Peptides against a protein of PDB entry 7AE7. Designs and how they scored, part 111

Target 1, 321 residues: chain A of PDB entry 7AE7
Amino acid sequence: KVYKDLREFLEVLEQEGQLIRVKEEVNPEPDIAAAGRAAANLGKNQPAVFFEKIKGYKYSVVTNVHGSWQNHALMLGLDKNTSTKDQFYELNRRWDKFPVPPNVVKREAAPCKENVIDKDINLFEILPLYRINEQDGGFYISKASVVTADPEYPDDFNKLNVGTYRIQVKDRDRVGIQALAMHDIAVQLEKAEAENKPLPIAITIGNNPLVTFMASTPVGYNQNEYEFVGALQDGVPMDIVKSDLYDHLYVPAGSEVVLEGHIIPRVRTVEGPFGEFPGSYSGARLQCEVKIDRITHRTNPIFENLYLGIPWTEIDYLMAL

## One batch from the design tools (peptide; made by RFdiffusion4, then SolubleMPNN)

Design b2_p17_5_s1 (from b2_p17_5, 10 letters changed)
Fold by OpenDDE base, seed 1:
Structure b2_p17_5_s1 (fold): chain B 321 residues (1-321), chain A 17 residues (1-17)
Amino acid sequence: as target 1 above (321 residues)
Amino acid sequence: SMKEEYEKYILEAIKKA
């Protein structure tokens, strides 16, 4: 089984008993985090949790999508009871299919283009933002696949980077992003900042689960994560579409939300703290700032966000394979 | 069902929060 988008995966999770739907209206805080903690406490078969109604917001949240070995098996299109060993074996087998180039679809065929916001941008109108941890310094987008390119080689598709970074919401149209020196985005940003130029960026939310997986998996600077997604789909190409603002940036065609903008050159603002692990907070740091210039989104977009609870969180699963 | 038990458990956790 191959998934075009998050929605197809959530449907399978629900069919397999790996998704719990909360239909009652919840408060963003503390209810989402409380439900996430509860789901994590269910042991090895942790379900995704889908919140249909969130007080003060229009749209839904889903958490813990990658939060179990069963969910990982299903992500690979395997039986949910496939052992971790067999999942690893299958992952390695498929990895050898790299590269599998993506299909570039037309704008009209891309679900992420159903709606456009190009003025009066307000992230709070599109994303039901909440504090993941009680002591967090703000609202985080923790499960985005961030698309950037080499500003010196914008047409080199092999240098297109799709990565996962810690993103704090700073304002209605601004986010902080943690670009560590070891990340490809930091290399690309350094090149842009050397010329005092903005770095084009697309922050994509609610993707095909293999996109999220690959965005969290380190690859070479000259390797495209989308070509690995195709490999992990057992040779089936994924669908991508050109961003609206930038000819050289491609986003997953099925993304729930795409935040297009730029990293402001040579600007650093305070970001954090964030509870990366229970009882441990990363201190406040100066981080890069992104201006959001355009949003595209599916109708009734689902905000996929990371659950950070007790050990064996989604991060642990995303990094375990 | 296991699903119903999990749903109940999560809903109870929300109510206690």
Scores: peptide ipSAE 0.339, ipTM 0.894, DockQ to the pose 0.945
Fold by OpenDDE base, seed 2:
Structure b2_p17_5_s1 (fold): chain B 321 residues (1-321), chain A 17 residues (1-17)
Amino acid sequence: as target 1 above (321 residues)
Amino acid sequence: SMKEEYEKYILEAIKKA
């Protein structure tokens, strides 16, 4: 089975008994993190946790989407009881199908374009933001697929990068992003900053689970993650659409939320601390700052976020494949 | 069911938080 978006995957998770739906109103803190810890602590068959109602917010949150081997099997369209070995075999078999070029869909066919916010941007109105860990220095978007391009070769689709980075919310229309030197985004940012130019960016939230997987998987600088998604879909192309602000940036057509903006050149602001590991916080550092200039989103967008803090969280599963 | 047990466990964790 192939999934067009997060919603189709969540439907399958629910059908397979791999999604727990919390119908009661929860507090953003500490309830979401508490539920995430509880889900991780189940040891096996760890479900996604979907929060329908969050106090003070309009929209829903889902966490632990990739939080088990069963969820990974289902992501690949396999039986949920498929062994880790067989999942790995199937991943490798499909990987050899690269490249599978995506379909570029029309704007009107892309669910991520259902709603537009181009003024008075407030991330808190769109995302049910919460502290993932008690001692976090702020609210984090931890499971976004971040789209950037090479500023010297913006029309080279092979240099389009889709990556996962730690993103701290700094203001209504500002986020900090951790771009480490080893990531392709850092190369692209360095080129932009050399010219004192903004780097165009699209931060996409709530994607096809294989997009999230590939955004967390290192690939070559001249390899497009979307072409790997098509390979991992056993040769079925994924659907992408042009960003609204940038003709050269393409986002998943089914994204729940797309934050379009730019990395401000040569600006660094305090980011962190963040609880990346149990009892370990990455200290506060000066990191890049993104201004959000436009938001597009699905009607009733789902904020997909992860829990970090105990071994064998969904991030450990994402990194294990 | 396993789902019901997990739901109960998660809901109890929320209540204890």
Scores: peptide ipSAE 0.537, ipTM 0.946, DockQ to the pose 0.951
Fold by OpenDDE base, seed 3:
Structure b2_p17_5_s1 (fold): chain B 321 residues (1-321), chain A 17 residues (1-17)
Amino acid sequence: as target 1 above (321 residues)
Amino acid sequence: SMKEEYEKYILEAIKKA
């Protein structure tokens, strides 16, 4: 089984008994985090948790999508009871199919382009934002696949980076992003900042589960994560579409939400604290700031976000193989 | 079923939060 988007995967999770649907209206805090913690604490067969109604918001949230070995097997299109060993062997077998180039689809064929917001941008109208941890310094987008390119080689598709980074919401149209020196985005940002230029960015939310997996998996600077997604789909190309603002940035065609903008050069603002580990907060740090200039989104977009807690949580499953 | 038990457990966690 290959999934075009998050929705196709959520359908399979629900069919396989690996999704719990919360139909009652919940409070963003503390209910989402409480449910995520409860799901993680089940120890096995941990389901995704889908919240249909969130007080004060229009759209839904899903968490714990990658939160179990069963969900991981299903992501690979395997039987949910496939052993971790067999999942590992299958993943490695498929990895050797790299590169599998993506299909570039037309704008009109891309679900992420169904709606456009290009003025009066307000992230709170599109994303049901909440504090993941009670002591977090703000709202975090923790499961985004962030697309950037090398500003010196913008047309080199092999240097297109799709990564996962800590993103704090700073304002209606601003986010802080943690770009550490070991990240490919930091190399690209350094090049842009050397010239005092903005770095083009697309922050994509609610993706094909293999995109999220690959965005969380370190690869070489000259290797494209989308070409690995095609490999992990057993040779079936994934669908990507050109961003609206930038000819050199491509996003997953099925993304629930795409935030297009730029990292402001040589600007650093206070970000954090964030509860990276239970009872441990990373201190407030000066981090990069992104201006959001355009949003595209599916109708009734699903905000996919992760729960962070005591291992094993969703992040541990994303990084386990 | 396991699903019903998990649903109950999650819903109870929300109510206790």
Scores: peptide ipSAE 0.579, ipTM 0.952, DockQ to the pose 0.953
Fold by OpenDDE base, seed 5:
Structure b2_p17_5_s1 (fold): chain B 321 residues (1-321), chain A 17 residues (1-17)
Amino acid sequence: as target 1 above (321 residues)
Amino acid sequence: SMKEEYEKYILEAIKKA
């Protein structure tokens, strides 16, 4: 089975008993993190946790989407009881199908384009933001697939980068992004900053689970993550759509939310702290700042976010395959 | 069912938070 979007995957997780739906209104803090910890602590068959109602917000949150071997099997369209060994075998078999070029769909066919916000941008109106850890210096977007291009080669689709980065919400229309030197985004940013130009960016939230997986998987600078998604879909192309602001940026057609904007050149602001690991806060550092200029989103967008905590959380599963 | 047990466990964790 291939999933066009997060919603199709969540439907399968629910059918397979791998999604817990919280129907009661929850407090964004501490309830979401508490539920995420509880789900992670189950040890096996850890479900996704879907929060239908969050106090003070209009939209839903889902966590722990990749939080088990069963969820990973289902992501690959396998039986949920497929062994880790067989999952790995199938992953490797499909990897050899690279490249599988994506389908570029029309704007009208892309669910991520159902709604547009281009004025009075307020991230808090679209995303049910919460502190993942009690000691976090702010609200984090932890499972975004961030799309950037090489500013020197903007039309080179092989240099289109889709990566996962630590993103702190800084204001209604601003986020901090951790662009480490080892990340492809840092190479692209360096080129833009050398010319004192903004780096175009699309921060995509709530994607096809294989997009999220590939965005968290290191690939070569000249390898497009979408072409790997097609490979991991056993040769079925994924659907992408052109961003609204930039001709050279393509986003997953099924994204729940797309934050389009730019990294402000040569600006660094305080980001953090964030509890990446229990008891180890990455200290506050000067990080890049993104201005959000446009939002596109599905009707009733689902905020997919990561729970971070005790080992064998969702991040550990994402890194293990 | 395992799902019902997990649901109960998660809901109890929320209530204790």
Scores: peptide ipSAE 0.535, ipTM 0.945, DockQ to the pose 0.950

Design b2_p17_5_s2 (from b2_p17_5, 8 letters changed)
Fold by OpenDDE base, seed 1:
Structure b2_p17_5_s2 (fold): chain B 321 residues (1-321), chain A 17 residues (1-17)
Amino acid sequence: as target 1 above (321 residues)
Amino acid sequence: SEREEKLAYIKEAIKKA
C-alpha cells in the first residue's frame, strides 16, 4: 500500500488499532506531552495520538506517528506484525529501486494549495503550538520536511534537499532553524550568505510518512529524497508540486501545511534550549532565522509533531531503520 | 477492546498531568 498523504496513513493507523483519537478538548500543555508519554509507555504497539480539539486553537495535532515498529511496518505498506528483520530486508530491497522520480502535479491538483495566507502571517493561527518538553525555550516544529536547493544550481533537481531540522517558533512569522555544518542545508546556506542573499526555503508539515522518514535519513548531496520515497514506495512515484514563491522548490503535494519563506542572510538569533533527549537539554545557541512570507495549507490542517520522551521515542524509530 | 484500554490509559495520563 502507498499513501498519498498523512491523512491516508492516519486512516490506516486507526483501522489497524495504531492510532488513538482523543475527542475531548485538551490543553496544549501539559496534555499533549502527557498523552505522548503515555502512548510511548505502552511498551509495544505504541499508537499515534490524534487530538481533535485543542484549547485556544482551531486545528488538530497528531503525535507519535512513527512511534512503533508496527507503525513503521504500516508505513512501508506491510502487515503491522512484520518483524523488524523483514522490515529491514524490505527497506533494503526497495532502496535499490532508487531513483524513482516524483510526479510533478499541477497546483490545482495539490491539496497543500487549498488555502493561502500571504499577509498578516500568524503561525499560531495555523499550528497548535505547544512546548514539547516543560523546559523548552519555546515552541518547536520537530517533524517538518524542509526543502532547500543549491543557490548556484537551482535547476539541478538532484541537489534539491529535503531534510529534518530543529525549528523553534520565534514570532508570528519567524522561526529559528538549526542548520549544522554536516547538513546539506548548511552548505546551501553558506553559498547564499557568501553573496548576502536569502536562501529560499519551504518548511513542510504533515507529510506522507515516507517523506518524513527520508527527510530524517541522510543521503548524498546529489541525491533527491523524493526519488528515494518513490523507491520506498516500491517504485510508485510520489506527487510533488512547485512552491508558490519559488520555481525551483518542490513540496509534497499532500502536505498539511507549507511555510514558504527565506533564511535571512548573516543573521543569527538565540534558539533553545530544547530537550533533545530525556533529561538532556541543548544549550541556547545562535541559529539561523527564517522569515515566513507565504503559507499554503489544507483545509483543517493537521499539525504533525514529534513525541520526545524516554526511549524508545519516535525519533529512535525514525533513526533505527 | 485494546483500543479502549489504550484510550483509557492515555486519558488517565492527561488527567494526572
Scores: peptide ipSAE 0.583, ipTM 0.954, DockQ to the pose 0.931
Fold by OpenDDE base, seed 2:
Structure b2_p17_5_s2 (fold): chain B 321 residues (1-321), chain A 17 residues (1-17)
Amino acid sequence: as target 1 above (321 residues)
Amino acid sequence: SEREEKLAYIKEAIKKA
């Protein structure tokens, strides 16, 4: 089984009893985090939690999508009861199929292009934002696949980076991003900042679960995460589409939301604190700032976000590979 | 059902929050 988007995966999770749908209206805080914690605390067969109605918001949230070995097996298109050993075996077998180049689809064929916002951008109108942890310094987008390119080699598809970074919402059209020196985005940003140029960026939310998986998996600087997604799909190419603002950036065709913008060169603003671990908050730091210039999104976009809390959370499953 | 039990558990956690 291969998934084109998050929605196809959520359908399978629900069919397999690995998604719990909350139909009643919830408060963004503390209900989403409380539900995510409860799901994680089930010990086994930890489900995704889908919130249909969130007070004060128009759209839905899903959390804990990668929150169990069963969900991980299903992501690979395996039986949900596939052993961890067999999942790793299959993952490694498929990894050897790299590279599997993605299909570039037409704009009209890409669900992420169904709606466009290019004026009066307000992230709060598109994303049901909430504090993940009680003491967080703001709202976080914690499960985005962030697309950047090498500014010296923008047409080198092998240098196109898809990574997961901590993103704090700073304003209606601004986010802080934690670009650590160990990440490929930091290399690309350094090149842009050396010339005092903006770094083009696409922040994609609600993806094919293998895109999210690969965005959280370190690969070589000259390796494209989309080509690994195709490998992990057992040789079936994933679908990508050109970004609207940048000819050299490609985003997953099925993304629920795409935030297109730029990292402002040589600007740093306070970001954090954030509860990365139970009872442990990373201190506030000066981090990069992104201006959002355009949004594309699916009709009724689903905000996929992480639950962070007591192990084992979906982060632990994503990092355990 | 297992689904109903999981939902009940999650709903209880939301209610206690």
Scores: peptide ipSAE 0.603, ipTM 0.956, DockQ to the pose 0.938
Fold by OpenDDE base, seed 3:
Structure b2_p17_5_s2 (fold): chain B 321 residues (1-321), chain A 17 residues (1-17)
Amino acid sequence: as target 1 above (321 residues)
Amino acid sequence: SEREEKLAYIKEAIKKA
């Protein structure tokens, strides 16, 4: 089984008993985190948790999507009871199919383009934002696949980077992003900042599960994560679409939300604290700031966000392979 | 069912939070 988007995967999770739907209205805090923790604490067969109604918001949240070996097996289109060993074997077998180039679809064929917001941008109207940890210094987007390119080689598709970074919401149209020196985005940002130019960025939320997996998996600077997604789909290309603002940035065609904008050159603002580990908070740090210039989104977009807690949590499963 | 048990456990956690 190959998934075009998050929704197709959530449908399979629900069919397989690996998604729990909470139909009653919840408070964004503390209910989402409490439910995520409960799901993780089941020990095995940890389900995704889908919240249909969130007080004060219009749209839904899903968490713990990658929160179990069963969900990981299903992500690979395997039986949910496939052993971890066999999952590793199959992943490695498919990895060798790299590269599998993506299909570039037309704008009209891309679900992520169903709605456009290009003025009066307010992230709180599109994303049901909440504090993941009680003492977090703000709201975090923790499962975004962030698309950037090499500003020196913008047309080199092999240098297109899709990565996962800690993103704090700073304002209605501003987010902080943690671009560590070891990340490919930091190399690209350094090149842009050397010329005092903005770095074009697309922050994509609610992707097919293999995009999220690959965005969390380090690859070479000259390797495209989308070509690995095609490999992990057993040779079936994934669908990408050109961003609205930038000819050189491509986003997953099925993304629930796409935040298009730029990293502001040579600007650093306070970000954090964030509960990166159970019982520990990162200190406040100066981080990069992104201005959001345009949003595209699916109708009734699902906000996929990470649950963080005591291992094994979703992040551990995403990085285990 | 396993699903019902999981849902009950999650709902209880929400209620206690």
Scores: peptide ipSAE 0.609, ipTM 0.957, DockQ to the pose 0.943
Fold by OpenDDE base, seed 5:
Structure b2_p17_5_s2 (fold): chain B 321 residues (1-321), chain A 17 residues (1-17)
Amino acid sequence: as target 1 above (321 residues)
Amino acid sequence: SEREEKLAYIKEAIKKA
């Protein structure tokens, strides 16, 4: 089984008993985090948790999508009871299929383009934002696949980077992003900042589960994560679409939300604290700032966000493969 | 069912939060 988008995956998770749907209205805090903790604490067969109704918001949230070995098996299109060993075997077998180039679809064929917001940007109208941890310094987007390109080689598709970064919401149309020196985005940002130019960016939320997986998996700077997604789909290309603002940025065609904008050159603002690990808060630091210039989104977009708490958390499963 | 048990457990956690 191959998934075009998050929705197809959530449907399979629900069919397989690996998604719990909360139909009653919940408070964004503390209910989402509490439910995520409860799901993680089941010890086995940890489900995704889908919240249909968030108080004060229009749209839904899903957490813990990658939060179990069963969910990882299903992500690979395997039986949910496939052993970890067999999952690794299959992952490695498929990895050797790299590269599998993506299909570039037309704008009209991309679900992420169903709706456009290009003025009066307000992230709070699109994303049911909440504090993941009680002591977080703000709202985080913790499971985004962030797309950037090399500004020196914008036409080199192999240098298109899809990564996962800590993103704090700073304002209606601004986010802080943690671009550490070890991240490919930092190399690209350095090149842009050397010329005092903005770095184009697309922050994609609610993706095909293999996109999220690959965005969290380190690859070479000259390796495109989308070509690995195709490999992990056992040779089936994934669908991507050109961003609206930038000719050289491609986003997953099925993304629930795409935040298009730019990293403001040579600007650093306070970001954090964030509870990255249980009992450890990374202190407040000066981080990059992104201006959001355009949003595209599916109708009734689902905000996929990471659950962070006591291990084994979703991040532990993402890092274990 | 296992699903109902999981849902009940999650709902209880939300209620206690």
Scores: peptide ipSAE 0.624, ipTM 0.960, DockQ to the pose 0.939

